Peptides against a protein of PDB entry 5ONS. Designs and how they scored, part 60

Target 1, 181 residues: chain A of PDB entry 5ONS
Amino acid sequence: MFKKFDEKENVSNCIQLKTSVIKGIKNQLIEQFPGIEPWLNQIMPKKDPVKIVRCHEHIEILTVNGELLFFRQREGPFYPTLRLLHKYPFILPHQQVDKGAIKFVLSGANIMCPGLTSPGAKLYPAAVDTIVAIMAEGKQHALCVGVMKMSAEDIEKVNKGIGIENIHYLNDGLWHMKTYK

## One batch from the design tools (peptide; made by RFdiffusion4, then SolubleMPNN)

Design b2_p15_7_s2 (from b2_p15_7, 4 letters changed)
Fold by OpenDDE base, seed 4:
Structure b2_p15_7_s2 (fold): chain B 181 residues (1-181), chain A 15 residues (1-15)
Amino acid sequence: as target 1 above (181 residues)
Amino acid sequence: SLEEAIQKYYEELNK
């Protein structure tokens, strides 16, 4: 989603959201990520305005105090940014890729099944379309936010093709934005 | 800091 993304070229505008809209978004976030509920007031303090950075290709980034928190495309599901995920690693279920897959993930490539089933990888139960944090073998921090294109069960059985779609990865265009006010 | 840790992490990933 952000492989060729550049803040200067791909950001259209920024809109401050109404309180009713913010409430709706918070409810949606809790629905998507139930574990975030106790932390949501910390992540999105009521006193702080919430803004949407509108980008090309129908990408919207949810921000509070300039921090990039979540993003979505075409009014689809919200994804946490890696920066938020690093602060709150529990927001997403995890999947771990093997060492060999790391360089490809960091290039924006989708995660192939063998990178999730091989030694060094850890594949946890997850349904198709689940948004997941991609962990690197032997590393503590997520390097990618992805979407299961197959269930974990099917990844193990088929073990061929795209297992997880790479949505946002370390050092991509979104990562480089850092903040936006 | 977390930011520093992530930077080191990224550098490590690229070794």
Scores: peptide ipSAE 0.501, ipTM 0.921, DockQ to the pose 0.062
Fold by OpenDDE base, seed 3:
Structure b2_p15_7_s2 (fold): chain B 181 residues (1-181), chain A 15 residues (1-15)
Amino acid sequence: as target 1 above (181 residues)
Amino acid sequence: SLEEAIQKYYEELNK
């Protein structure tokens, strides 16, 4: 989503949201990520304005006090930014790729099934379309936010093709924004 | 800081 993204070229505008809209978004976030509920007031304090950075290709980035929190495309599901995920690593289920897959993930490539079934990988139960944090073998921090294109069960059985779609990764265009006010 | 840690992490990933 952000492989060729550049803040100067791909951001259109920024709007401040009304309170009613914010309430709706918070409810949606809790629905998508139940584990975030106890932390939502910390992440999005009531006193702080919430803004949407509108980008090309119908991408929207949710921000509070300049921090990039979540993003979505075409009003689809919200994804946490890696920056938020690093602070709250539990908000997504994890999958671990082997060492050899790291360089490909960091180039924006989708995660192939063998990279999830190898000895250095760890594949946890997850349904198709689940948003997941991609971890690297032997590493502490997520390097990518992805979406399961196959269930974990099918990845193990078929072990061929794209297992997880790469949505957002370290050093992509979204990462380089860092903050936006 | 976390930012510094992540920067170090990224550098390690690219070694």
Scores: peptide ipSAE 0.404, ipTM 0.895, DockQ to the pose 0.061
Fold by OpenDDE base, seed 5:
Structure b2_p15_7_s2 (fold): chain B 181 residues (1-181), chain A 15 residues (1-15)
Amino acid sequence: as target 1 above (181 residues)
Amino acid sequence: SLEEAIQKYYEELNK
């Protein structure tokens, strides 16, 4: 989603959200990520304005105090930014790729099934369309936010093709934004 | 800091 994304070229505008809209978004976030509920007031304090950075290709980035928190495309589900995920690693379920897959993930490539089933990988139960944090073998921090294109069960059975779609990865265009005020 | 840790992490990933 952000492989060729550039803040200067791909940001259209930034709007401050109304209270009612913020409430709706918070409810949606809790629905998508139940584990975030106890932390949401910390992540999005009531006293702080919430903004949406509107970008090309129908991408919207939710920000508070310049911090990029979540993003979505075409009003689909919200994804946490890696920066937020690093602060709150429990927001997403995890999947672990083997060492060999790392370089490909960091190039923006989708994660192929063998990278999730091979030694060094760890595949946890997850349904198709689940947003997941991609972990690297032996590493603590997520390197990618992805979406299960197959269930974990099917990844193990089929073990061929795209297992997880790469949505946001370290050093992509979104990562380089860092903050936006 | 977390940012520094992540930077170091990224460097490790690219070794």
Scores: peptide ipSAE 0.496, ipTM 0.919, DockQ to the pose 0.062
Fold by OpenDDE base, seed 1:
Structure b2_p15_7_s2 (fold): chain B 181 residues (1-181), chain A 15 residues (1-15)
Amino acid sequence: as target 1 above (181 residues)
Amino acid sequence: SLEEAIQKYYEELNK
């Protein structure tokens, strides 16, 4: 989603959200990520304005105090930014890729099934379309936010093709945006 | 800091 993203070229405008809209978004976030509920007031304090940075290709980035928190495309599901996920790693279920897959993930490539089934990888139960944090073998921090294109069960059985779609990865265009006020 | 840790992390991954 952000492989060719550049803040200068791809950001259109920024709007401050109304209170009612913010409430709706918070409810959506809790629905998507139930574990975030106890932390949401810390992540999005009531006293702080919430803004949407509108980008090309129908991408929207939710921000508070300049911090990029979540993003979505075409009114689809919200994804946490890696920066938020690093602070709250429990927001997403995890999947772990093997060492060999790391370079490909960091190039924006989708994650192929063998990178999730090989020694060094760890594949946890997850349904298709689940948003997941991609972990690297032996590392503490997520390097990618992805979406299961196959269930974990099917990844193990079929073991070929795209297992997880790469949505946002470390050092992509969104990562480089860092903050936006 | 977390930012520093992530920077170091990326450098490790990129080797």
Scores: peptide ipSAE 0.509, ipTM 0.923, DockQ to the pose 0.061

Design b2_p15_7_s3 (from b2_p15_7, 6 letters changed)
Fold by OpenDDE base, seed 2:
Structure b2_p15_7_s3 (fold): chain B 181 residues (1-181), chain A 15 residues (1-15)
Amino acid sequence: as target 1 above (181 residues)
Amino acid sequence: SLEEAIEAFYKKLNE
């Protein structure tokens, strides 16, 4: 989603959200990520305005105090930014790729099944379309936010093709967009 | 900072 993303070229505008809209978004976030509920007031304090950075390709980034928190495309599901995920790693279920897959993930490549089934990888139960944090063997911080294109069961069974779609990865355009005020 | 360390690490890893 952010392979060719550049803040200067791909950001259209930024709007401040109304209270009612913020409330709706918070409810959506809790629905998507139940574990975030106890932390949501910390992540999005009531006293702080919430903004949406509108970007090309129908991408919207939710921000508070300049911090990029979540993003979505075409009003689809919200994804946490890696920066937020690093602070709250429990927001998403995890999948772990082996060491060999790291460089490919960091190039924006989708995660192939063998990278999730090989020694050093850890595959956890997850349904198709589940948003997941991609961890790496021996690394503490997620390197990618992805979407399951196959269930964990099918990944292990078939062990061929794209297991997880790469949505947002370290050093992509969104990552380099550190803050926006 | 942690952020800088993360960026530096993965930058090297991607080289």
Scores: peptide ipSAE 0.026, ipTM 0.540, DockQ to the pose 0.048
Fold by OpenDDE base, seed 5:
Structure b2_p15_7_s3 (fold): chain B 181 residues (1-181), chain A 15 residues (1-15)
Amino acid sequence: as target 1 above (181 residues)
Amino acid sequence: SLEEAIEAFYKKLNE
């Protein structure tokens, strides 16, 4: 989603959200990520304005105090940014790729099934379309936010093709955006 | 604390 993303070229505008809209978004976030509820007041303090950075290709980035927290496309599900996920790693369920897959993930490549079933990888139960944090063997912080294109069960059985779609990864355009005020 | 929450998460993940 952000492989060729550039802040100067791909950001259109920024809007400040009304209180009622913020409340709705918070409820959506809790619905998507129940584990975030105890921390939401810390992540999105009531006194702080919430903004949406509107980008090309119908991408919206949710920000508080300039920090990029979540993003979505075409009003679909929210994805946490890697920066938020690094602070709150429990927001998403995890999958772990083997050491050999790291280079490819960091180039924006989708995660192939063998990279999730090989020695060094760890595949946890997850349904198709689940948003997941991609961890790597020997690494502490998530490398990527992805979406399960197959269930964990099917990844193990088929073990061929795209297991997880790469949505946002370290050093992509969103990562380099850092903040927006 | 956040640290405790993270620890609990990984503990559960590795069960």
Scores: peptide ipSAE 0.620, ipTM 0.945, DockQ to the pose 0.650
Fold by OpenDDE base, seed 4:
Structure b2_p15_7_s3 (fold): chain B 181 residues (1-181), chain A 15 residues (1-15)
Amino acid sequence: as target 1 above (181 residues)
Amino acid sequence: SLEEAIEAFYKKLNE
């Protein structure tokens, strides 16, 4: 989603949200990520305005105090940014790729099934379309936010093709954006 | 605390 993203060229505008819209978004976030509920007031303090940065390709980034928190495309589900996920790693269920897959993930490539079933990888139960944090053997912080294109069960059984779609990864355009005020 | 929450999460994940 952000492989060729550049803040200067791909950001269109920024809007400040009304209170009612913010409440709706907070409820949606809790629904998508139940584990975030106790922390949401810390992440999105009531006194601070919430903004949406509108980008090309129908991408929207949710921000508070310039911090990039979540993003979505075409008003689909929200994804946490890697920066937020690094602070709150429990927001998403995890999957772990082997060492050999790391360089491909960091190039924006989708995660192939063998990279999730080989020694060094860890595959946790997850349904298709689940948003997941992609971890790597020997690394503490998530490398990528992805979406399960197959269930964990099918990845293990079939073990061929794309297991997880790469949505947002370290050093992509969103990562380099850092802040927006 | 956040640290405790993270620790609890990984503990559960590794069970």
Scores: peptide ipSAE 0.626, ipTM 0.946, DockQ to the pose 0.665
Fold by OpenDDE base, seed 1:
Structure b2_p15_7_s3 (fold): chain B 181 residues (1-181), chain A 15 residues (1-15)
Amino acid sequence: as target 1 above (181 residues)
Amino acid sequence: SLEEAIEAFYKKLNE
């Protein structure tokens, strides 16, 4: 989603959200990420305005005090930014790729099944379309936010093809955006 | 605390 993303070229505008819209978004976030509920007031304090940075290709980024928190495309599900996920790693289920897959993930490549089933990888139960944090052997912080294209069960069984779609990865265009006020 | 929550999460994940 952000492989060729550039803040200067792909950001259109920024709008401040109405209170009612913010409440709706918060509810949606809790539905998507139940584990975030106890922390949502810390992440999105009531006293702080919530803004949406509108980008090309129908990408929207939720921000509070300039911090990039979540993003979505075409009114689809919200994804946490890696920066938020690094602070709150429990808001997504995790998958771990082997060491050899790291360089490909960081190039924006989708995660192939063997990278999730090989020694050094850890595959946890997850259904198709689940948004997941991609961890790597020996790394503390998530390298990528992805979407399961196969269930964990099918990844183990078939062990061929794209297991997880790469949505947002370390050092992509969104990562380099850092803040936006 | 957040630190405790993170630790608990990873503990469960690695069980």
Scores: peptide ipSAE 0.558, ipTM 0.931, DockQ to the pose 0.712

Design b2_p15_7_s4 (from b2_p15_7, 5 letters changed)
Fold by OpenDDE base, seed 4:
Structure b2_p15_7_s4 (fold): chain B 181 residues (1-181), chain A 15 residues (1-15)
Amino acid sequence: as target 1 above (181 residues)
Amino acid sequence: SLEEAIEEYYKKLNE
């Protein structure tokens, strides 16, 4: 989603959200990520304005005090940014790729099934379409935010093809955006 | 605390 993303070229505008809209978004975030509920007030303090950065390709980034928190495309599900996920790693269920897959993940490549079933990888139960954090052995922080294209069970059984779609990864265009006010 | 929450999460994840 952000492989060719550049803040200067791909950001259209920024709008400040009304209280009612913020409430709706918070409820949606809790529905998507139940574990975030106790932390949402410190992530999105009531006193701080919430903004949406509108980008090309129907991408929207939710921000508070310039921090990029979540993003979505075409009003689909929200994804946490890696920067938020690094602070709150429990927001998403995890999947771990093997060491050899790291360089491909960091190039924006989708995660193939063998990279999730091989030694060094750890595959946790997850349904298709689940948003997941991609981890790697020996790494403290998530490398990527992805979407399960197959269930964990099917990844193990079929063990070929795209297991997880790469949505947002370290050093992509969103990562380099850092902040936006 | 956040640190405790993270620790608990990883504890469960690695059970």
Scores: peptide ipSAE 0.424, ipTM 0.900, DockQ to the pose 0.666
Fold by OpenDDE base, seed 5:
Structure b2_p15_7_s4 (fold): chain B 181 residues (1-181), chain A 15 residues (1-15)
Amino acid sequence: as target 1 above (181 residues)
Amino acid sequence: SLEEAIEEYYKKLNE
């Protein structure tokens, strides 16, 4: 989603959200990520305005005090940014790739099934379309936010093709954006 | 605390 993204070229505008809209978004975030509920007040304090950075390709980034928190495309599900996920790693269920897959993930490549079933990888139960944090063998911080394109069960059985779609990864355009005020 | 929450999450994840 952000492989060729550049803040200067791909951001269109920024809008401040109304209180009622913010309330709706918070409820949606709790539905998507139940574990975030106890932390949502410190992530999105009531006293702080919530903004949407509108980008090309129908991408929207949710921000508070310039911090990039979540993003979505075409009003689909929200994804946490890696920066938020590094602070709150429990927002998403995890999957772990082997060491050999790291360089490919960091180039924006989708995660192939063998990288999730090989020694050093850890595959946890997850249904198709689940948003997941991609961890790596020997690394503490998530490398990528992805979406299961196959269930964990099918990844193990088929063990070929794209297991997880790479949505947002370290050093992509969103990562380099850092903040937006 | 946040540290405790993270610890508990990983504990459950690795069970």
Scores: peptide ipSAE 0.428, ipTM 0.903, DockQ to the pose 0.633
Fold by OpenDDE base, seed 3:
Structure b2_p15_7_s4 (fold): chain B 181 residues (1-181), chain A 15 residues (1-15)
Amino acid sequence: as target 1 above (181 residues)
Amino acid sequence: SLEEAIEEYYKKLNE
C-alpha cells in the first residue's frame, strides 16, 4: 500500500473530525481490536483533536497530535501503523517469519507459506482475513502489518503460495512520514 | 501499566 508512497506527492489534504465521527471510529476500533479498549483513551485522548490525512488511492491516515495511528483504504478496515504497534504490540495477533524472510518482507513482498512453516518461524492460529503483526526470528519489533490470505491451518497443510499479504512494512512511505501536523 | 500489559501478552503468546 505504501511501497511508492511519498508524503509530498501522495497526501491530498488533512481534515479535523467532528466528535460524532470520532465516536464512531473509536467504536469501530474497539470492535476490530478488542485489546485496544483499555488503552484507547491514552492513544486518543478526548481533549485532543482527531485528524484524517487524506491520500491518493483513497488512503486515509488517522492522526492525533501529529502521531500516525491507523490507516484504511476505501473505508475498509483500519490497520494500525507500525509506530503504534511498536508501542502497543498486543493490539494484533502475531506471526513470525524466519530470518531468511526478513529481507523480502522489508522489500514489501508478500509472505509465502514456507517462510511461516520453516524452522525459526512461528505460526499461530488465525483465520483468513485477520490483520496480523509480522515478527521475525531474533527481532523484537514487528516488521510489517499484514493480512492472512490463508488460515494458519491451511498454511500448514498446503504450505504453498501467499500466506500473508504485506500491507505496511518498516521503511515504507508511511513509516517515513513519522508525524503529520 | 503498559509494560505489564506487554509482558502479559507475550507470556500468553508463548504458552
Scores: peptide ipSAE 0.427, ipTM 0.901, DockQ to the pose 0.667
Fold by OpenDDE base, seed 1:
Structure b2_p15_7_s4 (fold): chain B 181 residues (1-181), chain A 15 residues (1-15)
Amino acid sequence: as target 1 above (181 residues)
Amino acid sequence: SLEEAIEEYYKKLNE
Protein backbone atom coordinates (compact mmCIF):
# COMPACT_ATOMS: atom_id res chain seq x y z
CA MET B 1 0.00 0.00 0.00
CA PHE B 2 2.87 2.37 0.77
CA LYS B 3 5.68 0.99 -1.37
CA LYS B 4 5.59 4.00 -3.67
CA PHE B 5 4.07 6.37 -1.12
CA ASP B 6 5.60 9.79 -0.64
CA GLU B 7 4.23 12.39 1.75
CA LYS B 8 4.97 15.24 -0.62
CA GLU B 9 3.27 13.64 -3.58
CA ASN B 10 0.53 11.50 -2.09
CA VAL B 11 -0.97 13.53 0.75
CA SER B 12 -3.97 15.58 -0.33
CA ASN B 13 -5.23 17.30 2.81
CA CYS B 14 -5.84 16.98 6.53
CA ILE B 15 -9.13 17.40 8.37
CA GLN B 16 -9.99 17.59 12.03
CA LEU B 17 -12.76 15.22 13.03
CA LYS B 18 -15.89 16.09 14.94
CA THR B 19 -16.43 14.62 18.37
CA SER B 20 -19.20 12.33 17.19
CA VAL B 21 -17.06 10.98 14.38
CA ILE B 22 -14.21 10.34 16.77
CA LYS B 23 -16.53 8.39 19.04
CA GLY B 24 -17.62 6.26 16.13
CA ILE B 25 -14.07 5.56 15.08
CA LYS B 26 -13.10 4.60 18.61
CA ASN B 27 -15.94 2.11 18.69
CA GLN B 28 -14.80 0.68 15.36
CA LEU B 29 -11.28 0.34 16.65
CA ILE B 30 -12.43 -1.50 19.75
CA GLU B 31 -14.51 -3.81 17.60
CA GLN B 32 -11.56 -4.60 15.36
CA PHE B 33 -8.99 -4.73 18.13
CA PRO B 34 -10.61 -5.63 21.45
CA GLY B 35 -7.28 -5.64 23.24
CA ILE B 36 -6.86 -1.94 22.57
CA GLU B 37 -9.83 -0.86 24.69
CA PRO B 38 -7.98 -0.36 28.00
CA TRP B 39 -5.36 1.70 26.20
CA LEU B 40 -7.47 3.72 23.82
CA ASN B 41 -7.85 6.71 26.14
CA GLN B 42 -4.08 6.82 26.40
CA ILE B 43 -3.61 6.48 22.66
CA MET B 44 -6.40 8.93 21.84
CA PRO B 45 -6.92 11.22 24.84
CA LYS B 46 -10.26 12.99 24.92
CA LYS B 47 -8.61 16.38 25.16
CA ASP B 48 -6.61 15.89 21.97
CA PRO B 49 -8.04 16.52 18.53
CA VAL B 50 -8.13 13.65 16.08
CA LYS B 51 -7.26 14.30 12.46
CA ILE B 52 -7.49 12.38 9.22
CA VAL B 53 -4.74 12.80 6.68
CA ARG B 54 -6.29 12.13 3.30
CA CYS B 55 -4.02 10.62 0.72
CA HIS B 56 -4.25 9.46 -2.86
CA GLU B 57 -5.81 6.11 -3.68
CA HIS B 58 -8.44 6.65 -0.99
CA ILE B 59 -5.95 6.18 1.84
CA GLU B 60 -6.74 7.84 5.17
CA ILE B 61 -4.39 8.11 8.12
CA LEU B 62 -5.74 8.72 11.61
CA THR B 63 -3.51 11.00 13.67
CA VAL B 64 -3.43 12.43 17.20
CA ASN B 65 -0.90 15.09 18.14
CA GLY B 66 0.88 14.45 14.88
CA GLU B 67 1.34 10.75 15.58
CA LEU B 68 0.19 8.41 12.86
CA LEU B 69 -1.95 5.80 14.58
CA PHE B 70 -4.13 3.94 12.10
CA PHE B 71 -4.81 3.92 8.40
CA ARG B 72 -7.41 2.53 6.05
CA GLN B 73 -8.15 2.42 2.36
CA ARG B 74 -11.52 3.00 0.74
CA GLU B 75 -13.08 3.05 4.20
CA GLY B 76 -12.15 -0.56 4.75
CA PRO B 77 -10.78 -1.93 7.98
CA PHE B 78 -8.36 0.09 10.06
CA TYR B 79 -4.74 -1.00 10.25
CA PRO B 80 -2.41 0.13 13.00
CA THR B 81 0.76 1.84 11.92
CA LEU B 82 3.95 0.04 12.76
CA ARG B 83 4.89 2.90 15.04
CA LEU B 84 1.76 2.39 17.10
CA LEU B 85 2.13 -1.36 16.95
CA HIS B 86 5.66 -1.09 18.29
CA LYS B 87 4.27 0.64 21.37
CA TYR B 88 1.30 -1.68 21.68
CA PRO B 89 2.31 -4.98 20.10
CA PHE B 90 -0.76 -6.78 21.42
CA ILE B 91 -3.09 -4.83 19.13
CA LEU B 92 -2.72 -7.51 16.45
CA PRO B 93 -2.28 -11.24 16.43
CA HIS B 94 1.23 -12.19 15.42
CA GLN B 95 2.80 -14.35 12.77
CA GLN B 96 6.53 -14.98 12.61
CA VAL B 97 8.57 -15.43 9.46
CA ASP B 98 11.95 -17.10 9.23
CA LYS B 99 15.16 -15.14 8.84
CA GLY B 100 15.29 -15.77 5.13
CA ALA B 101 11.97 -14.04 4.56
CA ILE B 102 12.98 -10.81 6.31
CA LYS B 103 14.65 -9.16 3.34
CA PHE B 104 11.66 -9.87 1.13
CA VAL B 105 9.18 -8.55 3.68
CA LEU B 106 11.22 -5.37 3.98
CA SER B 107 11.09 -4.97 0.21
CA GLY B 108 7.31 -5.01 0.32
CA ALA B 109 6.89 -8.54 -0.93
CA ASN B 110 3.98 -10.67 0.13
CA ILE B 111 4.78 -13.44 2.57
CA MET B 112 4.89 -16.84 0.93
CA CYS B 113 3.69 -19.89 2.80
CA PRO B 114 7.11 -21.56 3.15
CA GLY B 115 8.34 -18.51 5.05
CA LEU B 116 5.64 -19.20 7.63
CA THR B 117 6.08 -22.96 7.93
CA SER B 118 9.86 -23.34 7.83
CA PRO B 119 12.14 -23.67 10.84
CA GLY B 120 12.41 -20.35 12.60
CA ALA B 121 8.90 -19.32 11.63
CA LYS B 122 5.91 -19.50 13.95
CA LEU B 123 2.42 -19.80 12.56
CA TYR B 124 -0.41 -18.99 14.94
CA PRO B 125 -4.10 -19.72 14.40
CA ALA B 126 -5.73 -17.04 12.29
CA ALA B 127 -8.59 -16.90 9.83
CA VAL B 128 -8.36 -15.57 6.32
CA ASP B 129 -8.60 -11.77 6.11
CA THR B 130 -7.23 -11.33 9.64
CA ILE B 131 -4.93 -8.34 10.04
CA VAL B 132 -1.71 -9.55 11.60
CA ALA B 133 1.64 -8.33 12.81
CA ILE B 134 4.54 -9.92 10.99
CA MET B 135 7.39 -10.75 13.31
CA ALA B 136 10.70 -12.40 12.53
CA GLU B 137 12.90 -14.69 14.50
CA GLY B 138 15.43 -12.71 16.48
CA LYS B 139 13.54 -9.45 16.08
CA GLN B 140 11.58 -7.76 18.85
CA HIS B 141 9.48 -5.37 16.79
CA ALA B 142 7.04 -6.11 14.00
CA LEU B 143 8.46 -5.79 10.50
CA CYS B 144 5.15 -5.56 8.75
CA VAL B 145 1.40 -5.27 9.03
CA GLY B 146 -0.27 -7.81 6.81
CA VAL B 147 -3.50 -9.57 5.97
CA MET B 148 -3.96 -13.32 5.99
CA LYS B 149 -4.74 -14.42 2.44
CA MET B 150 -5.09 -17.98 3.64
CA SER B 151 -6.01 -19.32 7.03
CA ALA B 152 -3.17 -20.55 9.19
CA GLU B 153 -4.52 -24.04 8.71
CA ASP B 154 -4.45 -23.75 4.94
CA ILE B 155 -0.98 -22.23 4.97
CA GLU B 156 0.28 -25.34 6.71
CA LYS B 157 -1.61 -27.72 4.44
CA VAL B 158 -1.09 -26.08 1.06
CA ASN B 159 2.27 -24.50 1.91
CA LYS B 160 2.62 -22.68 -1.38
CA GLY B 161 1.56 -19.33 -2.74
CA ILE B 162 0.83 -16.12 -0.90
CA GLY B 163 0.03 -16.70 2.74
CA ILE B 164 -0.03 -13.11 3.92
CA GLU B 165 -0.38 -9.91 1.94
CA ASN B 166 2.14 -7.21 2.83
CA ILE B 167 0.27 -3.99 3.61
CA HIS B 168 2.72 -1.82 5.57
CA TYR B 169 6.37 -2.57 6.30
CA LEU B 170 9.39 -0.99 7.94
CA ASN B 171 10.97 1.76 5.87
CA ASP B 172 8.05 2.08 3.48
CA GLY B 173 6.54 5.44 2.64
CA LEU B 174 4.25 5.50 5.66
CA TRP B 175 7.10 4.65 8.02
CA HIS B 176 9.18 7.50 6.67
CA MET B 177 6.31 9.93 7.10
CA LYS B 178 6.90 9.69 10.90
CA THR B 179 4.58 12.51 11.98
CA TYR B 180 2.03 14.84 10.47
CA LYS B 181 0.72 17.97 12.22
CA SER A 1 1.73 -1.04 33.33
CA LEU A 2 2.27 -1.13 29.60
CA GLU A 3 5.49 -3.03 30.04
CA GLU A 4 3.73 -5.65 32.10
CA ALA A 5 0.95 -5.92 29.54
CA ILE A 6 3.48 -6.48 26.79
CA GLU A 7 5.26 -9.09 28.83
CA GLU A 8 2.05 -10.94 29.55
CA TYR A 9 1.07 -10.84 25.91
CA TYR A 10 4.31 -12.41 24.76
CA LYS A 11 4.08 -14.94 27.53
CA LYS A 12 0.69 -16.01 26.24
CA LEU A 13 1.88 -15.98 22.67
CA ASN A 14 4.68 -18.39 23.45
CA GLU A 15 2.52 -20.89 25.34
Scores: peptide ipSAE 0.416, ipTM 0.898, DockQ to the pose 0.679

Design b2_p15_8_s1 (from b2_p15_8, 7 letters changed)
Fold by OpenDDE base, seed 3:
Structure b2_p15_8_s1 (fold): chain B 181 residues (1-181), chain A 15 residues (1-15)
Amino acid sequence: as target 1 above (181 residues)
Amino acid sequence: SEIERINEEIFAAQE
């Protein structure tokens, strides 16, 4: 989603949200990520305005005090930014790729099934379309936010093709954006 | 910074 993203070229505008809209978004986030509920007042303090940075290709980024928190495309599900996920690693279920897959993930490549079934990888139960944090053998922090394109069961059974779509990865255009005030 | 440390942890020594 952000492989060729540049803040100066791909950001259209920024809007400040009304209180009622913020409440709606918070409810959506709790529905997607039930474990986030006790932390929302910390992540999105009531006193702080919430903004949406509107980008090309129907991408929207939720920000508070310039911090990039979540993003979505075409009003689909919200994804946490890696920067937020690193602070709250429990927001997403995890999958772990082997060390050989790291360089490909960091180039924006989708995660192939063998990278999830080989020694050093750890594959946990997950349904198709589940948003997941991509961990790696020997690493403490998530490399990538992805979406299951096959269930964990099918990844193990078929073990061919794209297992997880790479949505947002370390050092992509969103990562380099850092903040937006 | 913490962010820089995280980047180094992941990006460095990829293999």
Scores: peptide ipSAE 0.407, ipTM 0.870, DockQ to the pose 0.055
Fold by OpenDDE base, seed 5:
Structure b2_p15_8_s1 (fold): chain B 181 residues (1-181), chain A 15 residues (1-15)
Amino acid sequence: as target 1 above (181 residues)
Amino acid sequence: SEIERINEEIFAAQE
């Protein structure tokens, strides 16, 4: 999603959200990420305005105090940014790729099944379309936010093809955006 | 910074 993204070229505008819209978004975030509820007031304090940075390709980035928190495309589900995920690692269920997959993940490549089933990988139960944090063998912080393209069960059984779609990865265009005020 | 440390942690000894 952000492989060729540059804030100078791909950001269209930024809008401040109305209270009612913020409430709706917060409810959606809680629905998508139940574990975030106790932390939501810390992440999105009531006193702080919530903004959406509108980007090309119908990408929207939810921000508070310049921090990029979540993003979505074409009004689909929200994904946490890696920057937020690093602060709140529990927001997403995890999957772990082996060492060999790291360089590919960090190039924006989708995660292939063998990288999730091989020694060093850890594959946890997850259904198709689940948004997941991609961890790596020997690494503490998530490399990537992805979407399960196969269930964990099928990844193990089939063990070939794309297991997880790479949506946002470390040092992609969104990562480099850092903040937006 | 913490962000820089995270980046370094991930890129350190990738393989």
Scores: peptide ipSAE 0.411, ipTM 0.871, DockQ to the pose 0.056
Fold by OpenDDE base, seed 1:
Structure b2_p15_8_s1 (fold): chain B 181 residues (1-181), chain A 15 residues (1-15)
Amino acid sequence: as target 1 above (181 residues)
Amino acid sequence: SEIERINEEIFAAQE
């Protein structure tokens, strides 16, 4: 989603959201990520305005006090930014790729099944379309936010093709935005 | 930040 993303070229504008819209978004976030509910008040304090950075290709980024929190495309599901995920690593279920897959993930490549089934990888139960945090063998911070394109069961069984779609990865265009006020 | 430093080191190690 952000492989060729550039803040100067792909950001259109930034708008401040109404209170009612913010409430709706918070409810959506809790539905997607039930574990975030106890933390949502400190992530999005009531006293702080919530803004949406509108980008090309129908991408929207939720921000509070300049911090990039979540993003979505075409009113689809919300994804946490890696920066938020690093603070709250439990927001997403995890999958772990082997050491050899790291360089490909960091280039924006989709994650192939063998990188999830090989020694050094850890594949946890997850349904297709689940948004997941991609961990790497021996690393403590997520390197990627992805979407299961196959269930964990099918990844193990078929062990061929794209297992997880790479949505947002370390050092992509979104990562380099850092803040936006 | 510390997180950025660590992650940048990871990236550099893969290049």
Scores: peptide ipSAE 0.267, ipTM 0.855, DockQ to the pose 0.046
Fold by OpenDDE base, seed 4:
Structure b2_p15_8_s1 (fold): chain B 181 residues (1-181), chain A 15 residues (1-15)
Amino acid sequence: as target 1 above (181 residues)
Amino acid sequence: SEIERINEEIFAAQE
């Protein structure tokens, strides 16, 4: 989603959200990520305005105090940014790729099944379309936010093709935005 | 910085 993304070239505008819209978004976030509920007031303090940065290709980034928190495309589900995920690693269920897959993930490549079934990988139960944090063998911080294109069961059974779509990865265009006010 | 430390972690010892 952000492989060829540049803040100066791909951001269109920024809008401040109304209270009612913010409430709706918070409810959606809790629905998508139940574990976030106790932390949401810390992540999105009531006193702080919430903004959406509108980008090309129907991408929207949710921000508070300039911090990039979540993003979505075409009004689909919200994804946490890696910067938020590093602070709250429990927001997403995890999958772990082997060491050999790291360089490909960091190039923006989708995650192939063998990278999730090899000895250095760890594959946890997850349904298709689940948003997941991609961990790497021997690493502590998530490298990527992805979406299961196959269930964990099918990844193990078929073990061929794209297992997880790479949505947002370390050092992509979204990562390099850092903040936006 | 913390960002630099994270990057160092990820790019170190990939094999």
Scores: peptide ipSAE 0.260, ipTM 0.830, DockQ to the pose 0.055

